# Peptides against a protein of PDB entry 3PBP, part 24

Target 1, 203 residues: chain A of PDB entry 3PBP
Amino acid sequence: LNEKDLNLILNKSLVMYESLDSTTDVIVKRNVIKQLQFVSKLHENWNSRFGKVDIQKEYRLAKVQGPFTINPFPGELYDYTATNIATILIDNGQNEIVCVSFDDGSLILLFKDLEMSMSWDVDNYVYNNSLVLIERVKLQREIKSLITLPEQLGKLYVISDNIIQQVNFMSWASTLSKCINESDLNPLAGLKFESKLEDIATI
Target 2, 203 residues: chain A of PDB entry 3PBP as posed
Amino acid sequence: LNEKDLNLILNKSLVMYESLDSTTDVIVKRNVIKQLQFVSKLHENWNSRFGKVDIQKEYRLAKVQGPFTINPFPGELYDYTATNIATILIDNGQNEIVCVSFDDGSLILLFKDLEMSMSWDVDNYVYNNSLVLIERVKLQREIKSLITLPEQLGKLYVISDNIIQQVNFMSWASTLSKSINESDLNPLAGLKFESKLEDIATI

## One batch from the design tools (peptide; aimed at target 1 L133)

Design b2_p11_3_s4 (made by RFdiffusion4, then SolubleMPNN; from b2_p11_3, 7 letters changed)
Fold by OpenDDE base, seed 1:
Structure b2_p11_3_s4 (fold): chain B 203 residues (1-203), chain A 11 residues (1-11)
Amino acid sequence: as target 1 above (203 residues)
Amino acid sequence: GPPIVPFLYQI
């Protein structure tokens, strides 16, 4: 966490707060308000010289978010089990792709299209819990682990029994990053969401 | 419906 990241989170929390209306669920209101209070206190306690923030104990007890939905969900994957999850940065901001692996050797690349507050008071907090399916990559291998390197944007390393493969999705993720940052979805029209697979090493 | 995946997304 740095000052830039903290300011970004504060701005996101303010936007969420300002989106509240009379029709918003009471649980959502409570979580969004608590989110803004948390981030505001973090900002007040920020020491830029040391890059340090003191977090009160009450805010360390945040709950697990979810469940999440995946839309559309590939029909074939109903018969399979998710095995690994990873988050991959696509720019030097905070735009991310979520990757989930399945025991059929599939990878799904997902985007969180809506901002979400942390869960504070309620278990299984469900609001803005949709993930958009961007791409399904079929590796035809048992996936043991997913590795990401923060310095390598839009790259995922998949480890199986005898091989390390790189999934590179910067061909479309660079455009997605631009669309998010500019608040313009037009460049996504006609874009092919096809990642590149490369064998990196045999094990 | 689609399977449910619980995880913690940190802001």
Scores: peptide ipSAE 0.029, ipTM 0.645, DockQ to the pose 0.425
OpenDDE base, seeds 2, 3, 4, 5: peptide ipSAE 0.027, 0.027, 0.028, 0.028; ipTM 0.639, 0.641, 0.636, 0.647

Design b2_p11_4 (made by RFdiffusion4)
Pose (drawn by RFdiffusion4):
Structure b2_p11_4 (pose): chain A 203 residues (1-203), chain P 11 residues (1-11)
Amino acid sequence: as target 2 above (203 residues)
Amino acid sequence: SGLESAQNLIS
């Protein structure tokens, strides 16, 4: 955990602690407070020279959150099954897109709009487990796998049956991160959220 | 099926 990232989760934790009011669900309030306490403890034991911190076994037992809401979910895909999931980096600030494969050779590019709180005990804990559909890409080929190279932002390799295709969504993803970082939604108006699809090779 | 399977995968 480098210094930049350590401070990022601390500040996110502080923003949520402040975001607490009385209507806030008791279980959620508990987790937000626990998250702040935990992230603060990490900050106290963080070894700056190694950029690392030890984590006791107690804090590593966490229960799953979900299911995440996928809004708006495409109606056709109710007839199919999800195959793979991949994470693609948009910028240098941990902003990412979640990618999911389906039986119909389709791809949904998702964005997480709500900040999650950390949770350890709560069963079936859902809260800000929210994803939003940005685009859908139908390759009409059997998608065997998804691959990413850390060196290339906003690009995803999709291995179909005899093709390796590259879905390139930096056309809109670059603008998306700018508005996130500049807190200005205007550049999104009129942007067509269409990814450049490109055949890389025959396999 | 698709939504449930995607939600499970994501989870």

Design b2_p11_4_s1 (made by RFdiffusion4, then SolubleMPNN; from b2_p11_4, 4 letters changed)
Fold by OpenDDE base, seed 3:
Structure b2_p11_4_s1 (fold): chain B 203 residues (1-203), chain A 11 residues (1-11)
Amino acid sequence: as target 1 above (203 residues)
Amino acid sequence: MGLKSAQELLS
C-alpha cells in the first residue's frame, strides 16, 4: 500500500458514501460510514508522515464482506456456464482486468468497482462486493483456454478448436489505468469500451 | 447458472 493506493481507496470510499440514500439499510449506512472514517484517518496519518498508524481497536474487529457479484450481468448468460478465467494486467502497477469465458462463446471483461466491503459489526452482516462489466465480446465459438502474457499489457489470447485469437483492450484500459492511478475518473467520460479482435493463428 | 458459475471461478 502506497500513498496513491490509499488515495484511491479513500476516493472509492467517498463515492460509496455518496451513494447512500434514505432507503439504504441502517446497518449498511453504519458500516459505510465507519469504513469512510477509518480510511480518512489512515489518509490523515499518512499525510502527516507518521511512520506507524495506530488503528483503533474498534476497527480491528472489521471483517471482509462477500459474496462477489457482477453488475450488470448479461441476461443471456444466465443460461450458460462460465468455463475459463484469466487475469490481465493493464499497467505495471497492480491494476488488472478479470476475464471470464462462457460456453456460449462469450467473454466478459470485468473490473473491481469497489474496495472489499468491511463489516464493522459482529453480527452476521453480508454485503456484496461488485465487479463491473466493462465489455462483452461474443466470439461464437467453443473457448478451450485463456492465456495471458505478463509482458503484454491488456492482451488476452483465446484458444478455440481451430484458432488462436488476440483480444486487445488497451484502447480503453490505458485510460482506465490512468484514471485509477490518478484517482480521477473524468477521462472515462465518453470512452468507448470496444476491444480489438485479431486472428493470430489457425491450429 | 451463469452467474453462479462465474462466482465460483472468482472465489
Scores: peptide ipSAE 0.398, ipTM 0.917, DockQ to the pose 0.573
OpenDDE base, seeds 1, 2, 4, 5: peptide ipSAE 0.377, 0.374, 0.376, 0.385; ipTM 0.914, 0.913, 0.913, 0.916

Design b2_p11_4_s2 (made by RFdiffusion4, then SolubleMPNN; from b2_p11_4, 3 letters changed)
Fold by OpenDDE base, seed 4:
Structure b2_p11_4_s2 (fold): chain B 203 residues (1-203), chain A 11 residues (1-11)
Amino acid sequence: as target 1 above (203 residues)
Amino acid sequence: KGLESAQKLLS
């Protein structure tokens, strides 16, 4: 996540809020408002405009159920195809990152509970679990599989044709974990979302 | 294409 990405998420939340009217489902309305409040706090804290910002428990209890959206979705990946998926634990609790690989050799790292998307129609109620894009890692190789080990927090192993690489994102994921567990967004200010890539073995 | 395929994996 960078300031630009966070602004996009904020703008989306604002648009959703502005679409609310008297005919909006009460549950949807409440969820959109909560989303806006959460994103706004995150944005303000990210820019170090506020002191300590607490995360309400309800913002972290969104069920990971489809359909899913990714926000923001990288424009460069629009014409490519997702190939693999993995979940990586970032602490000894229940916090995890979702990784999706693409056939251009990119990895996207996603977080589940930062955004939700709710939509309504006259005849339909749609719930979208919105995943927040945290980081894109460009490997520029064909990815065969993604492997995670439960005893290795914040580590992803990427298997390609001739190499196994480790992606380690604990440099930022440890801070994210702390923010979630302590319900404090303040440590996110100034955080760089850059994972470390290491070659493990040639195959 | 990209978003749709990712959504399929996530579902």
Scores: peptide ipSAE 0.543, ipTM 0.945, DockQ to the pose 0.576
OpenDDE base, seeds 1, 2, 3, 5: peptide ipSAE 0.540, 0.524, 0.539, 0.527; ipTM 0.945, 0.943, 0.945, 0.942

Design b2_p11_4_s3 (made by RFdiffusion4, then SolubleMPNN; from b2_p11_4, 3 letters changed)
Fold by OpenDDE base, seed 1:
Structure b2_p11_4_s3 (fold): chain B 203 residues (1-203), chain A 11 residues (1-11)
Amino acid sequence: as target 1 above (203 residues)
Amino acid sequence: MGLESAQKLLS
């Protein structure tokens, strides 16, 4: 964890906190509040001359969560089976999008959630080890393979029956990369998460 | 089955 990562986590925690309302699950509320308090304290201490952070006993009770979850998971995909997985680089700094295909011809594009993968209450477990659903692309064909090329950032090649298609998500991934690198989530506001599809070859 | 199968690929 570096300063940039911490700033990003802080921003995420603030957004989560601000989203809390009367309909939010009580356990979620509690953990979000605790996380925000912890991250805020950590941020304050990080800027201090002393590299030591005193963690209160209550925060030491945090437990690592798993397995991976997808948030939100599309309801329609509960009836289908995941078929392929690929990881796509979006910049030269090792930021990656994870793509999972399904047998209905859907692709889901996922990004690692920056939240701490832990529960802040020993008695209340909340899954924070999650992937965020960014986009669902419906190809409506049988997907045989997913291919990425290292020299082509933000591009995924989908092989199906008799056709190769390119999915290009740099329209939004470039902004995402910038947000991560600059630890500023503001540019994501109003961004359309729509990838471009192009036919590359008939086979 | 969808979520579980995805989790299997991710693990």
Scores: peptide ipSAE 0.450, ipTM 0.930, DockQ to the pose 0.492
OpenDDE base, seeds 2, 3, 4, 5: peptide ipSAE 0.430, 0.440, 0.432, 0.446; ipTM 0.926, 0.927, 0.925, 0.929

Design b2_p11_5 (made by RFdiffusion4)
Pose (drawn by RFdiffusion4):
Structure b2_p11_5 (pose): chain A 203 residues (1-203), chain P 11 residues (1-11)
Amino acid sequence: as target 2 above (203 residues)
Amino acid sequence: SELGDLLVELY
C-alpha cells in the first residue's frame, strides 16, 4: 500500500463518516465506523519505507456483499448466462470499468457509482452495491475468455473462437475520468458511448 | 448518484 493509496482510502473513509446521519441504517453506520477505525489503524502501522502494512487474521474474515444492482439490466440477457468478469483501468486514480461476458456473445461494460463500505459480519449485506450499465457490445461470437494488459488503459482483449478482438473504450472512458476528477458532468453530454472494436488476429 | 442517474439517462 503506497502513500498515495493509503491516503485515498483514509479520505474516502472520512467522507463517509461525515456522511452519517440518523436515518442511516444502524447496520450501515456500524460498518462505516468500523471501516474508519480499521483504516485508521492501518495508517498507524503503515511502514512507509516498504509501503506495506500487516493485517491481523481478525480483519481478513469478511462476508460477501451482493448481489450488486446492475442498472439498467438488458432484457435479452435474462435468457442467457454470465461467463466472465474483468476489470479495466481507466486512469491513474483507481477508476475502473467492470466487464461481464454472456452466452449470447455479448459484453456489458459497467460502472460503479456508489461507494461501498467495508463489511465483515453482516450476512446478505447490500449497500451501495450498485453498478450502472454504460454500454453493451454484441460480438456474436462465442466468448471463451477476457484478458487485460496493465500497460494499456481502457482496452480489453476478448478471445472468441478463432479471433482475438480488442474492445477499445478510451473514446469515452478518457472523458469519463476527466469529469469524475474535475467534478464536471457537462463533457458527458453528447458523447457516444461506443467502443472501437478491432480484430487483432486469428487464433 | 448524480453521475449514475446521468449515465442511466444517457444509456

Design b2_p11_5_s1 (made by RFdiffusion4, then SolubleMPNN; from b2_p11_5, 4 letters changed)
Fold by OpenDDE base, seed 4:
Structure b2_p11_5_s1 (fold): chain B 203 residues (1-203), chain A 11 residues (1-11)
Amino acid sequence: as target 1 above (203 residues)
Amino acid sequence: SELGELLQKQY
């Protein structure tokens, strides 16, 4: 698998995602989102220390993984279609937030509750990867693309027709990272899960 | 996970 192949898979996954509409079965939507997440993660980590062989195995297993469940799922988004997906690193330990955009202009920030063990042992078939909804950001615009930069933790760039916006969720993600790494949930008490939006450039 | 459950409750 080379970068070109990965881009092709990413594009294919995005196209599949874009093909999802309000009539698409929820299970299918979840599967496509999961696939897109996986491929996006692979793309982001392509230059990372992950060997070429591990990427292929992960992709193969991602195809076999059962439907992703987002819980809770915002009732308002049931009628909308997911348009883009991105994974954002929140620390150097590979903790990540998943972001999904919708055609209503919403972003949802998701926590991967089940650590996909990097050892995609065929035997660890986790049928239900639960994604936990942390935050919904309503941009009320058509989202064309989501961009992440590996060197920028907890930052997502949202490209719409007229503007590039930065979503910065390090206000809560730093605490989340700490909780994960230290296995201490106490710092989450009273934490506000509100991301900062900033206009970066007008298009 | 316990973390997942807590995060789910906060929303």
Scores: peptide ipSAE 0.478, ipTM 0.925, DockQ to the pose 0.841
OpenDDE base, seeds 1, 2, 3, 5: peptide ipSAE 0.469, 0.459, 0.442, 0.450; ipTM 0.925, 0.923, 0.916, 0.917

Design b2_p11_5_s2 (made by RFdiffusion4, then SolubleMPNN; from b2_p11_5, 3 letters changed)
Fold by OpenDDE base, seed 2:
Structure b2_p11_5_s2 (fold): chain B 203 residues (1-203), chain A 11 residues (1-11)
Amino acid sequence: as target 1 above (203 residues)
Amino acid sequence: SELGELLQKLY
């Protein structure tokens, strides 16, 4: 975690806080407020030189995000197990695609529909946990690892037993990025969500 | 979101 990342988290937390109103569920409201308070305190106590922060014990009760839902979820994947996960930047504004691999050799590319928050309560907190399925890529091979390079937007490297393949989804991700950033959905009309697969190297 | 709903319909 660096200062830039912390600022991003703070900004996201502020946006979530500002979205709260009288109609917001009490549990959601409480969780968002706790997150904002935590991030704010974290920011205030940030040691830029060492990247260290003192965290109060009460905030150690925070839980990992999940469970998540994928919508729609391909019925055929119910019989298979997820093997790897990666996040891929699609622009310099921190928009991301989530990729999950399965043991049938499938990749699913997912959109984070809503801004997710940490769980700050002892009880299991579920809010904004929906991932939207954009594309399924069938590689029909054992996927060992997923690699991303920060300088290569919209590219995922898939390592299998004997080959490294590149999945390039910038053909549609550039449009998606524009839609998000400009709050205009019109460019999605007629867009094909088909990634380019390329063999990079045999291993 | 509206975007998410649209993407779901397009799949």
Scores: peptide ipSAE 0.385, ipTM 0.902, DockQ to the pose 0.964
OpenDDE base, seeds 1, 3, 4, 5: peptide ipSAE 0.384, 0.384, 0.368, 0.385; ipTM 0.901, 0.902, 0.892, 0.902

Design b2_p11_5_s3 (made by RFdiffusion4, then SolubleMPNN; from b2_p11_5, 4 letters changed)
Fold by OpenDDE base, seed 3:
Structure b2_p11_5_s3 (fold): chain B 203 residues (1-203), chain A 11 residues (1-11)
Amino acid sequence: as target 1 above (203 residues)
Amino acid sequence: SELGELLIKQY
């Protein structure tokens, strides 16, 4: 964790806080506020020289978020097991695609529709746990690992038994990034969500 | 979100 990462987390927490209104559930409000308070305190106590932050005991009770829902979930994948997960940056801001691989050789590319928070108060707290399916890429190979390079936006490297393949989804992710950042959906009209697959190397 | 709903419909 560095100062840049901390600022990003703070910004996300602020956005979540700003989304609260009079109709928001009390439990949700409490959870989002607790997260914002935690991140704000982290930011205040950040020592950039040593990468250290003082964490108050109250915030150590945070729980892991989950479970998650994928919408829609491909019916064919119900019989298969997820094997790998990766997060790919699509811009120099905060927008990301989540990729999950399955043992049938499929990749699913997912959009995080809503900001998620840690569980702070209620046991098994679940909020904003929905992922949107954008694309399914069928490789028909045993996927060993997923690799991303921070300097390569919208690119995923898939390692199988004897091959490295690149999945490039910037054809649609650049438009998606623009839509998110500008809050304008018009550029999505007629957009095809088809990634480019390329063999990079034999291993 | 509206974006999420649109993406779901396009799949």
Scores: peptide ipSAE 0.406, ipTM 0.909, DockQ to the pose 0.959
OpenDDE base, seeds 1, 2, 4, 5: peptide ipSAE 0.397, 0.403, 0.383, 0.397; ipTM 0.907, 0.908, 0.899, 0.907

Design b2_p11_6 (made by RFdiffusion4)
Pose (drawn by RFdiffusion4):
Structure b2_p11_6 (pose): chain A 203 residues (1-203), chain P 11 residues (1-11)
Amino acid sequence: as target 2 above (203 residues)
Amino acid sequence: HIIDAVKNKIN
């Protein structure tokens, strides 16, 4: 955990602690407070020279959150099954797109709009477990796998049956991160959220 | 919905 990232989760934790009011669900309030306490303890034991911190076994037992809401979910896909999931980096600030494969050779590019709180005990904990559809890409080929190279932002390799295709969504993803970082929604108006699809090779 | 989602992310 480098210094930049350590401070990022600390500040996110502080923003949520402040975001607490009385209508806030008791279970959620508990987790937000626990998250702040935990992130603060990490900050106290963080070894700056190694950029690392030890984590006790107690804090590693966490229960799953979900299911995440996928909004708006495409109606056709109710007849199909999800195959793979991949994470693609948009910028240098941990901003990412979640990618999911389906039986119909389709791809949904998703964005997480709500900040999650950490949770350890709560069963079936859902809260800000929210994803939003940005785009859908139908390759009409059997998608065997998804691959990413850390060196290339906003690009995803999709291995179909005899093709390796590259879905390139930096056309809109670059603008998306700018508005997130500049807190200005206007550049999104009129942007067509269409990814450049490109055949890389025959396999 | 995309603008709203980005707005939520910003906040």

Design b2_p11_6_s1 (made by RFdiffusion4, then SolubleMPNN; from b2_p11_6, 4 letters changed)
Fold by OpenDDE base, seed 2:
Structure b2_p11_6_s1 (fold): chain B 203 residues (1-203), chain A 11 residues (1-11)
Amino acid sequence: as target 1 above (203 residues)
Amino acid sequence: NIIEAVRNKIS
């Protein structure tokens, strides 16, 4: 995937968004919003944190509802092993983020319950049960556990051997939640998708 | 309970 291809996908996503109307199913609206947000983020980060993203590669997760495909899966993580998984509520409704940790110290934040996925390749291949990558957080630590607290929306606690760290993604998740619930992508324009990392306690 | 442990540490 190159910049030209990404632009094509972005345009396609925009067209899909523009096709939404009052008769569109709420689940479809939500998925289109998620897809457009994802592609927009990829475009924004193309030459920044993510660099080159191979969106044709896949990573499968076995869950109760699985299998799921992480799309796109960061290519460099193919050399590493997933270690933990957690689900974090971002509102008091149905919207959740899935987090997967890897043994390189990376966390990937994913949209949950993406029933409809846009084609991510030139050949219009569509994955079923896809999870959409939102952010990669590099902690460079051995992650022992991922903990969530139901009273703390949009917060993930990462337990390492010597430290508890908080990943707070409400800086963008609150806006994302609003967009999904209201079926309006406009508030996502210009939004920075960077979580805040904070040391909470030493162990 | 690790959840309670975390809760106690962050409270």
Scores: peptide ipSAE 0.056, ipTM 0.735, DockQ to the pose 0.020
OpenDDE base, seeds 1, 3, 4, 5: peptide ipSAE 0.047, 0.010, 0.023, 0.052; ipTM 0.721, 0.443, 0.642, 0.730

Design b2_p11_6_s2 (made by RFdiffusion4, then SolubleMPNN; from b2_p11_6, 5 letters changed)
Fold by OpenDDE base, seed 5:
Structure b2_p11_6_s2 (fold): chain B 203 residues (1-203), chain A 11 residues (1-11)
Amino acid sequence: as target 1 above (203 residues)
Amino acid sequence: NLIEAVKRKIE
């Protein structure tokens, strides 16, 4: 964690706080406020030289986020089991695509469209846990592993049946990245979410 | 080499 990261987290926490209204669930409010308080204190007490802060005990008891939901979830996949998960950077910022493989050979590409706070106060806190289904790629192969390379934005390498395949989704991910960064969803209208699949090598 | 990089991660 560095100062830049801390600022980013603070900004996110502030945005979440500002999104609260009278209709917001009390548990959500509590968690968002708790997170903001935590991050604010971190920011206030941040020692950039040593990368240290004094963290109160209460904030060190944060819980794991999740579970998540996928919307829409392909009905066919109810009969199958998820086998692998990977996150793929789509830009040099913070935007990522989540990919989940299934034992039917399907890949689903997902995006977390909502900011989720950490669980600070309540066990099993669930808020903004939705993942949006962007694309389903059917490989019809046993997927053994998913590989990402940090220098390869918007590319996923799939290992199946001794074949390395590249899934390149930058055709749409670049637009998505732009939309997120510019807070403008208009370019997504009419966009085709079709990734390119290419055999790279046999292993 | 991309292929080599991928292979390294498989192992």
Scores: peptide ipSAE 0.138, ipTM 0.831, DockQ to the pose 0.021
OpenDDE base, seeds 1, 2, 3, 4: peptide ipSAE 0.132, 0.137, 0.111, 0.110; ipTM 0.828, 0.831, 0.811, 0.804

Design b2_p11_6_s3 (made by RFdiffusion4, then SolubleMPNN; from b2_p11_6, 5 letters changed)
Fold by OpenDDE base, seed 1:
Structure b2_p11_6_s3 (fold): chain B 203 residues (1-203), chain A 11 residues (1-11)
Amino acid sequence: as target 1 above (203 residues)
Amino acid sequence: TIIEAVEKKIK
């Protein structure tokens, strides 16, 4: 955690707070308010010299976020089990794609389009917990592991029994990154979400 | 490691 990251979290928390209205669920209001209070206190207690923040005990008892939903969820995958998960950076900021593999050899590429608060007050807090399905890639292999390299933006390496394959989705992820950073989704219209597959090595 | 092998081939 650095000062830049802390400021980003504070800004996100403020935006969430400002989005609250009379129709917002009371549980959501409580969680968003609690998060803003937490981040505000962190910011007040930030020591830039040491990169240190003291966190009060009550905030350290935050619950795990989730469960998450995937929309739309491919109907075929209801019969299969998720096996691996990875997060892939698409730019030098904080924009990320979530990848989940299934035991049918499928990879789904997901994007978190909404900011979700931490769970502060209740168990199983679910608000803005939807992940958007961008692409399904069918590898037709047993996926053993997923590997990402921080220096390799928009690339996922899939390890199977006898092969390492690269999934490169920068063809569309570069546009997505631009859209997010510029707050303009128009360039996504007509964009094909098709990743490139390449065999990297035989094992 | 597999990671090292991947890194070597990608560079």
Scores: peptide ipSAE 0.021, ipTM 0.593, DockQ to the pose 0.021
OpenDDE base, seeds 2, 3, 4, 5: peptide ipSAE 0.017, 0.019, 0.012, 0.019; ipTM 0.570, 0.599, 0.554, 0.576

Design b2_p11_6_s4 (made by RFdiffusion4, then SolubleMPNN; from b2_p11_6, 3 letters changed)
Fold by OpenDDE base, seed 5:
Structure b2_p11_6_s4 (fold): chain B 203 residues (1-203), chain A 11 residues (1-11)
Amino acid sequence: as target 1 above (203 residues)
Amino acid sequence: NIIEAVKNKIE
């Protein structure tokens, strides 16, 4: 996920938000708002690093294919601000996990760019760009940085306080990679999405 | 060295 992609998601989410009216189902409205809030917090991370990015009018004028979605919703994270984002390769192909950190010390591990039906529209089978929440890791620390190493597949290094912590999710990511590459999601059934955490150094 | 590599990327 890069700035351009995030901006696109933000625009789509904003357009969807603007489409809400008094006739919109309360649950739908709530979900859209939550999604917008989440994306906005992600965008704030970019704003802090690279400066303010304007919402592109072209995306606002484009037909909405669906808002940014995360399934399941990490509801409590909407109260917190995203602090860092990183992408971690899980194989030597193109499959990546997106990691987002929050100021509550949480990490979420997401799979990007999955086409999913909108969860709030049972009657409509519109697929949209979505992030699938795979795992939430609560570090309960101030996360300063997310570091990835190209040679370390499925490993994220988290800098918090004066500690370098490794998050290793290859226990499940290897299976995920296989499932995606083989277009067979069956092996994901019953899979435990629990990463291994290890303090590896003090800084 | 992984630790060094990580440290070098700390921002």
Scores: peptide ipSAE 0.418, ipTM 0.919, DockQ to the pose 0.022
OpenDDE base, seeds 1, 2, 3, 4: peptide ipSAE 0.416, 0.411, 0.407, 0.406; ipTM 0.921, 0.918, 0.916, 0.916

Design b2_p11_7 (made by RFdiffusion4)
Pose (drawn by RFdiffusion4):
Structure b2_p11_7 (pose): chain A 203 residues (1-203), chain P 11 residues (1-11)
Amino acid sequence: as target 2 above (203 residues)
Amino acid sequence: TEAEEFVAENY
């Protein structure tokens, strides 16, 4: 955990602690407070020279959160099954897109709009487990796998049956991160959220 | 949906 990232989760934790009011669900309030306490403890034991911190076994037992809401979910896909999931980096600030494969050779590019709180005990804990659909890409080929190269932002390799295709969504993803970082939604108006699809090779 | 469950298991 480098210094930049350590401070990022600390500040996110502080923003949520302040975001607490009385209508806030008791279980959620507990987790937010626990998150702040935990992230603070990490900050106290962080070894700056190695950029690492030890984590006791107690804090590693966590229960799953979900299911995530996928909004708006495409109606056709109720007849199909999700195949793969991939994470693609948009910028240098941990901003990402979640990609999911389906039986129909389709791809949904998702964005997480709500900040999650950490949770360890709570069963079936859902809260800000929210994903939003940005785009859908139908390759009409059998998608065997999804691959990413850390060196290339906003690009995803999709291995179909005899083709390796590259879905390139930096056309809109670059603007998306700018508005997130500049807190200005205007550049999103009019932007067509269409990814450049490109055949890389025959396999 | 089943997709939402799948994302929850893998994400």

